# Peptides against a protein of PDB entry 4XPM, part 194

Target 1, 160 residues: chain A of PDB entry 4XPM
Amino acid sequence: VMLHSKNVKGFLENTLKPYDLHSVDFKTSSLQSSMIITATNGGILSYATSNNDVPKNSINEINSVNNLKMMSLLIKDKWSEDENDTEEQHSNSCYPVEIDSFKTKIYTYEMEDLHTCVAQIPNSDLLLLFIAEGSFPYGLLVIKIERAMRELTDLFGYKL
Target 2, 67 residues: chain B of PDB entry 4XPM
Amino acid sequence: DIKGTIAFDTHGNVIESTGVGSQRIEDIGDLSKVTLDAEGFAQVQGDSLLVHLYKRNDITLAVYTSA

## One batch from the design tools (peptide; made by RFdiffusion4, then SolubleMPNN)

Design b2_p29_1_s4 (from b2_p29_1, 12 letters changed)
Fold by OpenDDE base, seed 2:
Structure b2_p29_1_s4 (fold): chain B 160 residues (1-160), chain C 67 residues (1-67), chain A 29 residues (1-29)
Amino acid sequence: as target 1 above (160 residues)
Amino acid sequence: as target 2 above (67 residues)
Amino acid sequence: SRSTFMDELNQELDEFIKEGLEAIKAKFA
């Protein structure tokens, strides 16, 4: 099945949803951003944000997009470094995972006061990136991105 | 009477926290080292609170109670 | 499915916590 841009956008928008438990009184904020970027240059192929208060085609919107571009590039660079660093791959910030016999890694990165996690979509030139507030716990963020990747099988093996 | 909870993964990262658990995230370091019984349970005294541990599928749940 | 996977995960985690609470209650109460 072909994964179209609109479908990807909708998928990323779904990942923004907060977690709200009923067994205990626990609720998170929505993700600030969810993106699919290139592993090569950190270019944004698709993104979703929870900040809908920015007028369309405004300077603020442009600045917001530019900020996402900056963060995506920084995280891609850090990811690239870690992929070439055996020690970093064995740190608590790295989660080796296997999805349908495909191996990948989930990395958690603190960016200023934000909590982020990134993972290479298996065998692809793409990264999935979540950006959340500092109150969003890393353990939950990792579980979230792993679950999301399991729904992106159409992108497994995608090459630019 | 539950005073709070913490759920955390094998890396010691929080999955959820509530009540007094939210103020005791630093306990994870010690709680992760507690030896569990064959059923995945343990009980430890943490300061003024009793901590009940349950681990299943690589997730540990800590429940804080007064007694 | 893609339309419900986040809700499903939320439910799975909620059920885990619920089961854990009940298990702890049964074990120590």
Scores: peptide ipSAE 0.723, ipTM 0.953, DockQ to the pose 0.872
Fold by OpenDDE base, seed 5:
Structure b2_p29_1_s4 (fold): chain B 160 residues (1-160), chain C 67 residues (1-67), chain A 29 residues (1-29)
Amino acid sequence: as target 1 above (160 residues)
Amino acid sequence: as target 2 above (67 residues)
Amino acid sequence: SRSTFMDELNQELDEFIKEGLEAIKAKFA
């Protein structure tokens, strides 16, 4: 089944959900943002945000989108640098993973007070990017993005 | 009589934390070096608290108790 | 309808913690 733009948006919205455990008293906030961006230029192809209380076409909405664009570009640049740096690929901030025989890497990046996680969709020109508050644990963020990546098999090998 | 918990991955990054565990994230460095038995368990004494370790599928759970 | 993969992951993690707590209790109690 082909993954259409509407389906991608809905998928990203689903990834925003917080974790709420019952075995122990642990609950996270929702992700601030979830995005699919281009690995080439950091352009946003699709995104979802937990802050939907902003009126459409307002200055606040514009600022929010612009902020996402900035973060997308910065993270893409950092990712590109790390992909060409053997030392960085062996740091604790890099998680090599394999999904359905396809290999990729998950990177965690501290962006000011935010916790971010990015991964290349296997063999594609696309990156999946999660942005969370500083209280969101990195280990959980990595598990979350890996699980999400497993649901994007239709985008594996996608070239621009 | 659980006082708190920490779950962490093989990179030492937190997956979840509760209670006193949330205030002892720095313990992960030492806890990750503890030798586990064949079943994946260990017990470590620390100050007034006892830490019980359980590892399975590359995730370590640390449970803090008074005894 | 909404996808369930995030709910499934939440449940998997919850089950892991539950199993760990029970295992530790059985081991050290």
Scores: peptide ipSAE 0.723, ipTM 0.953, DockQ to the pose 0.707
Fold by OpenDDE base, seed 3:
Structure b2_p29_1_s4 (fold): chain B 160 residues (1-160), chain C 67 residues (1-67), chain A 29 residues (1-29)
Amino acid sequence: as target 1 above (160 residues)
Amino acid sequence: as target 2 above (67 residues)
Amino acid sequence: SRSTFMDELNQELDEFIKEGLEAIKAKFA
């Protein structure tokens, strides 16, 4: 069963949820954005953004979408470079993981004042991308994206 | 009496932080090098606070106390 | 679950922290 665009959109919206612990006084902000992009060109297939009270079809919305397009392209390029760089794959910014016998890597990237995390959906031409505020811890971001990928088994092996 | 906490992964990246722990993220570099006992525990005396360490499933929890 | 996976992860992390706090208390107190 393949995920339809509307189903993917809803999934990405769910990933925006903040963390709020009760054992200790710890709470994060929501993710700024969550996207599925192509590994080949950085094109956005689906995305979700936190509610920033931006009117539809406004200049601010256009700018925000354009910003997402730019960020996705930049992150895709960095990811592509790192996938061909042994040193980068052994840095603290790279997490080799295995999901249901499929191997992939999670990368963390600082984008100006934002914290980002990207991972190739196993055996696919797709990348899952989270963008968060600088206050969002990288370790938590990695755990979050790994858990999200485990719910995307329908996209494993997806080729463009 | 807990003054703060830091949880971090094997890469030294923060998972959560509270209280004084939020102001001592730089401690992770040293805390990650501490030798834990067979049960995954360690106790480290800091500059003014005592740090209690517990590691399980590749996550280390540091708890800051006055004693 | 596709609709609750983030809530589940939040709960799992919370439980880990709770267990760690209790373990440390038992070890050093």
Scores: peptide ipSAE 0.722, ipTM 0.953, DockQ to the pose 0.874
Fold by OpenDDE base, seed 4:
Structure b2_p29_1_s4 (fold): chain B 160 residues (1-160), chain C 67 residues (1-67), chain A 29 residues (1-29)
Amino acid sequence: as target 1 above (160 residues)
Amino acid sequence: as target 2 above (67 residues)
Amino acid sequence: SRSTFMDELNQELDEFIKEGLEAIKAKFA
C-alpha cells in the first residue's frame, strides 16, 4: 500500500493518542507533537500537534510551527552527533532495535521541560520524532515510537 | 493491599508508575539488580513496604505492598 | 493495523500489567 501525504498526516495524528490503563490507575497526556523530518537538514515533511484549537494562519499557529522547526533542527543535530559517538550509542538514552531485518536506533532527549524521542526510519533519510510533556515516561515513549515505526514499512529505504 | 506499582524497561526507564511507586522511581536502580527465579519472580524488603517483582519480555513490574 | 495500532498497544500494555498483577498474587499469596 502506497503511503500518501494525507495518510502520513493521519498516521501522525493517531500517534498523538494518550495511554489509559484500566488494570492500574495510570493515564498519560497526549503527545504534544509527532513529526517526520529529514535526517539531512531537519526539515519537517509532516507533523501533527495535539493543540488544534489555534486558528489557521494566526500568530499563535505561526509561533507554534516555528517552535517545531527549531526543535526539529536541534534534535536532528543532536542525533547526528550521537550517530558519530560510540559512547552516546551505549548510553541508556539509546535503544538499538530491529524491525523485521532492519536495524535502527531510538534516542531519548530531554528538551527543556519536554521529553522527546527520535528514531531513524530504517535505511531512510527520514526521522520519526515524538515530543511529549515532561510527565510522559521515557520507557513508554520508546515503546510507542517503536510500535509506530513498525507501521511505516512503506518508508523503509526512502531516500531524498 | 497494593500501595503502588512501577513498570520499567531494561534501560531502567519508566513505562508506568502508580501510587507510592511514582514517588520511588529511584528504586529502579536497585530493583534492576535483583536476581529473579526461573519463573521471573522475586520479592525484596523496602523501607516499610514489600516489593514484588515480575519480569517478562524485558519488562519488569514492581508491586509495592504493606505485607 | 495502522488505524488501530495505538489502541492495540494500549491494550497489550494493559493486559501485561493485568497478567503481572495476577501472577504476583498467585506467586506470593
Scores: peptide ipSAE 0.723, ipTM 0.953, DockQ to the pose 0.882

Design b2_p29_2_s1 (from b2_p29_2, 13 letters changed)
Fold by OpenDDE base, seed 4:
Structure b2_p29_2_s1 (fold): chain B 160 residues (1-160), chain C 67 residues (1-67), chain A 29 residues (1-29)
Amino acid sequence: as target 1 above (160 residues)
Amino acid sequence: as target 2 above (67 residues)
Amino acid sequence: SSNAMEELNEELDKFLKEGLEAIKKRFGL
């Protein structure tokens, strides 16, 4: 299936949905945000947010988008630093992953009271980024983002 | 009677936690070092609770019960 | 792709369900 820009946004919106592990009576909140950003500059190519009840073009919407831009830049910068830091790559906050013979890494970052997770889409100039509340466990966040990346094969090898 | 659960990955990060398990996240460090039997099970006495472990596919499930 | 996240939810829940039953059986809970 060919992945178009509208299809990407729809997919990101689907990643926002909460997980309900009812067998153990555990349920998460929705992700706050799900984004695809550039690894070079942290620019947002596509995004979805759970706080979608804000009126279009309102000041609150603008502030929300600006906050996402700031978060994406900060996380991109830390990701870039860690990609050049062997010690950070061997911490429990880094998960080496192989998807269809492509190697990549998943990083978890705590940003204020939020839990975030970022991963380079294999062989690409793109990063997939999840932002969740502090109650969202990191192990589950990692599993979620890995599964999401496996569905973005059309973006593998994407260069700016 | 189950008092709570913790599921965690090979990095020691939580996948889910419920009941008393949510208050015992610090146990993961010790639980991750427990030797499991050939079928992936173990029991550990901790505090006033008994912890029952099961590991499969790099995920460990810990179930807390009264001792 | 649209159902991948739901499938993961179901897979994780199934794992936990099976794990609970396995523990109950193994330890007589």
Scores: peptide ipSAE 0.741, ipTM 0.955, DockQ to the pose 0.835
Fold by OpenDDE base, seed 2:
Structure b2_p29_2_s1 (fold): chain B 160 residues (1-160), chain C 67 residues (1-67), chain A 29 residues (1-29)
Amino acid sequence: as target 1 above (160 residues)
Amino acid sequence: as target 2 above (67 residues)
Amino acid sequence: SSNAMEELNEELDKFLKEGLEAIKKRFGL
């Protein structure tokens, strides 16, 4: 059974939650945003954001959504470039991973003062995208997005 | 006695940092080059601090203490 | 799958806890 859109939304919301590594007294902030976008055009299919205090249909909400659209497009473009760049694929900003015999890559990108991480859902036309504050460590972000992808098997092979 | 920690992956990216470790992220470059013993441990001098290393499952944990 | 993110948090924390203890034992901290 394919994941329903609401189920995907709920899952993305769960990815926003901060991590508390109390054994070393380390705690993160919440992710700013978590999105599934198209690899072709950067269109947002589903998203969750920690900024839920904005009134509906307000100019602030419009600006927030537009900002997400802009970031998704920019990251998709950079991802597309890197997918065609052998050198970038061998940089420390690229993590080749294999999930259930499907190969994909995780990329980390600095977007202004934000830390972002993006990965193609295996054999699909979809990208999973995390956006976090600059204080969120990249290594932790990568681990988080890999684990998240492993839970999205229903989207493996999804074609537009 | 512990002054801070850094955990980092094989790409040199931080997983967590605390205490003095948060101000010593630049140490990762050198720490990643340290040869570990058969059990995955090493101890190195870092200025006036000692750095105690442990690596398992591609994650390196560095613990900073006073010299 | 609903608890995957929480499980990851626990796994990472467990690793760090075990790592700290291992270091303490190894170096007498």
Scores: peptide ipSAE 0.741, ipTM 0.956, DockQ to the pose 0.817
Fold by OpenDDE base, seed 1:
Structure b2_p29_2_s1 (fold): chain B 160 residues (1-160), chain C 67 residues (1-67), chain A 29 residues (1-29)
Amino acid sequence: as target 1 above (160 residues)
Amino acid sequence: as target 2 above (67 residues)
Amino acid sequence: SSNAMEELNEELDKFLKEGLEAIKKRFGL
């Protein structure tokens, strides 16, 4: 099944769902946001947010979107810097992974009180970005984003 | 009997934490260095708690007990 | 797949469950 824009949006919405590891009585919050952004400019191509209580076209929605835009840009910039920094790529905040013979990296970033995770969709100009509360553990966030990327094969190799 | 848990990856990042484990995240540094037996287990005395370790597929589970 | 995230949740939970049981069995907890 090809990933159309609406399908991508729906997928991102699904990534927001919290994880309940009831075997150890551990449960996360929902992700605050899940986005696909451009690696070049940090432009948002698709996004989902857990706070959908905001009416459409409201000033609050606009502010929320603007905040996402800013965060996307900041994270893109940090990612770009790290991609050009060998030391950062060898830190515990960087996870080299291979998906279907494509190599990529997952980065974890602390953004204020938020936990974020970003990964380049293999061989593409796109980044997958998760934003979570500070209580969301990074190890789980990494596992989650890796699994999510594996479902975005239609975007592999996408160039702007 | 179980006082808490921590699961962490090979980078030392938390996957989950519960109970006293949530307050013992700093233990990961030492726990990651523990030599496991052939089956992937180890038992370590840490502070006033006993830590039981199991590692499989690059995930380490630590279970905290009083004994 | 729209079920990938749910599957991951189940997989992780299963791992933890099995790990707990393994530890309990190994150490007599």
Scores: peptide ipSAE 0.741, ipTM 0.956, DockQ to the pose 0.821
Fold by OpenDDE base, seed 3:
Structure b2_p29_2_s1 (fold): chain B 160 residues (1-160), chain C 67 residues (1-67), chain A 29 residues (1-29)
Amino acid sequence: as target 1 above (160 residues)
Amino acid sequence: as target 2 above (67 residues)
Amino acid sequence: SSNAMEELNEELDKFLKEGLEAIKKRFGL
């Protein structure tokens, strides 16, 4: 059973929240964006953004969405290339992981000054994508997206 | 007195950094090569700082103090 | 679940706390 779209969006919104590792006095910013996109075309199926100060239906909102569309497409393209490149899959920017006997990969990509992380939802045509500021450490970003992926089991095996 | 920290994964990517650790991310390359004892600890002398290492569950924590 | 991210935050914080204490004990800091 596939997750209801509204439930998925709510989950993505929760992934935006910053982490506070107060034991070492470390705190992150919120993720800029969290998205589920198609692996085929980079089309956005669901998304959440920390930029909630933009009025609805405003030009700024449209521009923001368009920017997300562009980033999703670019990252999808990079991901597609890497999935066909064994050398890239063995780089330190690729994390092979296994979730409930399903294998997938997490990739980290520098996009201008942003830190991004993308992973194919196991056995699906979907990608989970996190976009964060450059101050957000990649190692933490990877841990975060892996944990998030484990909560999306309803999307495992989803085909377009 | 702790001057800072770095936590990093097996790929050498930062999980967290604080204090002087935030300015010493380049140390991860060398720190990742340090041989740890049976309990997962090591101590490394830097230029002006002493680095104390602990690794568990594929995460390495480095704590910086004065040398 | 909606609490997964918060749980991860707590887990990581706990790890770091325990790691700090372990280092302090091991090296007399």
Scores: peptide ipSAE 0.741, ipTM 0.955, DockQ to the pose 0.814

Design b2_p29_2_s2 (from b2_p29_2, 13 letters changed)
Fold by OpenDDE base, seed 2:
Structure b2_p29_2_s2 (fold): chain B 160 residues (1-160), chain C 67 residues (1-67), chain A 29 residues (1-29)
Amino acid sequence: as target 1 above (160 residues)
Amino acid sequence: as target 2 above (67 residues)
Amino acid sequence: SPNAMEKLNEELDKFLKEGLEAIKKKFNL
């Protein structure tokens, strides 16, 4: 079964939903955004945002999209640097993981007051990127993105 | 009575925090070094609060109580 | 799976619930 663009978009939208750990009375906010971008240039292939109250073709929408593009590029650049830095790969902000015999890494990055998490989709030219508020714990964000990647097997090995 | 909780991973990053635990994130550094018993438990006197630890599947849960 | 994220929520909540109960039993809280 091929994962079409609409299917990816819908999946990313589902990742926005908050987590409610009611057993300890802990609840998160929704993710600010969830994206699949190219590892080469940081181009956005698909995205979802919790800010859907912006009129289409409005200045606010354009600014929002531009902001996403900017953040994507910045995070891609940081990711690229870390992928070529053994020291950064051994920091607490890097989580080596293995999914279906494919090795990848999850990185956490603080972007201003936002908490972000990025990971290369196994054996692909794509990155999965989560952007959340500063109140969203990094440990939970990492667990979330790992689980999300496990559901994107159709994108494993995707090359541009 | 439980005053708060912290759950954290092996990297010391928070998974969840509630109550006084949300104000004690800095405790993770020390809590991560505590030796647990064979069942994965430990009890530590922090300052004014008692911390009860349980670790399973690379996740540590800390529960804060007054006694 | 469209329910992957929901399942994760349930798994984490279950873990925390079990952990709390384990601690309560262990330390008689």
Scores: peptide ipSAE 0.709, ipTM 0.949, DockQ to the pose 0.843
Fold by OpenDDE base, seed 3:
Structure b2_p29_2_s2 (fold): chain B 160 residues (1-160), chain C 67 residues (1-67), chain A 29 residues (1-29)
Amino acid sequence: as target 1 above (160 residues)
Amino acid sequence: as target 2 above (67 residues)
Amino acid sequence: SPNAMEKLNEELDKFLKEGLEAIKKKFNL
């Protein structure tokens, strides 16, 4: 059973929510964006953004979407390069993980002042991408995306 | 009294930081090399602060107090 | 599930709480 596009969108929206680790008085901001993109050309299949306060079909919305498209392409390209670079795969910016016997990798990338991480959904042509503010720590971002990816088993093995 | 905290993963990336810990992220490099006891604890003397370490399940928690 | 992220928040917070308590106990803080 494959997830419907609406369900995927709702899931991505839920990933935007911040963390509140009140035991140490630490609280994050919301993720800026959460996306599922194609590993082949960086096309956005589904996305969610925080502060979606922009009027529909407005120029600001169009610009925002276009910005996401640009970022997705850049990250996809970097990911593709790293997947063909053994040295990069052994850096501290690469987290090999295993989910239900499927192996994948989580990469962290600095995009200007933003903190991003991306991971290939196991055995698929899809990437899960989180974009956060620079104040969002990478270690927490990695944990978050790993947990999120574990909830997307319906997309495992998805081929375009 | 606790002056701050840092939690970090095995890659040296921050999970959380508070108080003086937020200004001492550079300590992670050295803290990650500290030998912990059998229970996962260690104490490290800093410049003017003591760092108390606890590691469990690949997460290290560092708590800063006055020296 | 939609609650996966919330559960993660709770797990991490619990870890930190227990870690703080463990450190306080260990080093008599």
Scores: peptide ipSAE 0.709, ipTM 0.949, DockQ to the pose 0.869
Fold by OpenDDE base, seed 1:
Structure b2_p29_2_s2 (fold): chain B 160 residues (1-160), chain C 67 residues (1-67), chain A 29 residues (1-29)
Amino acid sequence: as target 1 above (160 residues)
Amino acid sequence: as target 2 above (67 residues)
Amino acid sequence: SPNAMEKLNEELDKFLKEGLEAIKKKFNL
């Protein structure tokens, strides 16, 4: 199944859903945002947000999108820095992973009161980005983004 | 009775936390260094609570009890 | 798969459930 724009959007929407680990009475909040952005400029190619109850074409929606743009750019910049920093790649905030035959890294970043997680889609110019509340544990966020990335094989190797 | 739980990965990052475990995230540093038995278990005392550890597939589960 | 995230939730919950039971059994909790 090909991942067209609308399919990607829908997939990102699904990643927003909270996890309920009821066996230990643990439940997360929904992700605040889920995005695919360019690794080059931090441009948003697709996104989903949990606060969809904003009137369309409203100023609030525009401001929300602008906020996402800002966060995307900031995270992209941090990611770019870390990709060129050996020490950062050896920190506990960096998870080297291998999906099929492709290697990539998952980074966790604290952004204000938010917990974020970003990973380069293997061999691509694209980043998958999750933004969650500070209560969302990083270990779970990493597992989540890894699993999500495994579903984006159609984007592997995508170059701008 | 179980007072709380923490599950954490090999990087020491939390996967889940409940109860008193949510207030003892700092324990992960020490818990990650505990030597487990052949079956992946260990029991250690953390503060006034007893911590029961189980590790499998790079995930460590810590269960806090009073005894 | 559109159910990938759901499956992950189930897998993690299952792991924790099994872990809890294992601990309970091991330490007689």
Scores: peptide ipSAE 0.712, ipTM 0.950, DockQ to the pose 0.824
Fold by OpenDDE base, seed 5:
Structure b2_p29_2_s2 (fold): chain B 160 residues (1-160), chain C 67 residues (1-67), chain A 29 residues (1-29)
Amino acid sequence: as target 1 above (160 residues)
Amino acid sequence: as target 2 above (67 residues)
Amino acid sequence: SPNAMEKLNEELDKFLKEGLEAIKKKFNL
């Protein structure tokens, strides 16, 4: 009835799993990261990463977390800009979608060598963010995040 | 006889690509403009390859063959 | 649902399988 922190974390971890479309011999890598961040400041509320083979409190862990913080902030900023730009909302990088009568948008952003997509959880102050390698197709990434959002109904309307 | 595949959405973004299809992503622009028959099929020549199209539920599948 | 992503994988794979078969039949491949 209510989505707890552990449930969210576990769900995000589940989204990391690669896709295997064996009918055409196509397989993706795992997502690099999956996050729920605030639309206001880009703060990370929950996250999962594929590179978990790092000792806790290690320099590598700190660097990875810092990188995620930077990525989330940058993507939030661009998302905010695009939400105020009619032209960007009509580009091929923007997917208007409707989930349970709620309207939202999915944006794709290339960040260096990475493929990312972000979407506002309907009627909420939260964004769902996927980060993948450049080999992960954008069309598949969009389908994936749209389906993921449909599973986060407990967060619909969540306000900070 | 299949040399590769591309699947793409209505925005022209790739969903999957294999074989020669992975090297022919630029074809999507033209393939998306091809008129399909009533069942959602079309056949188009692309240099030395033949492209077979099928669209259903806003996803287009392109299959590349030699003939 | 923790199985949502797996279900999507299956749905997409099924679509591709059916699409390939449909193309093979249509164009006699």
Scores: peptide ipSAE 0.713, ipTM 0.950, DockQ to the pose 0.848

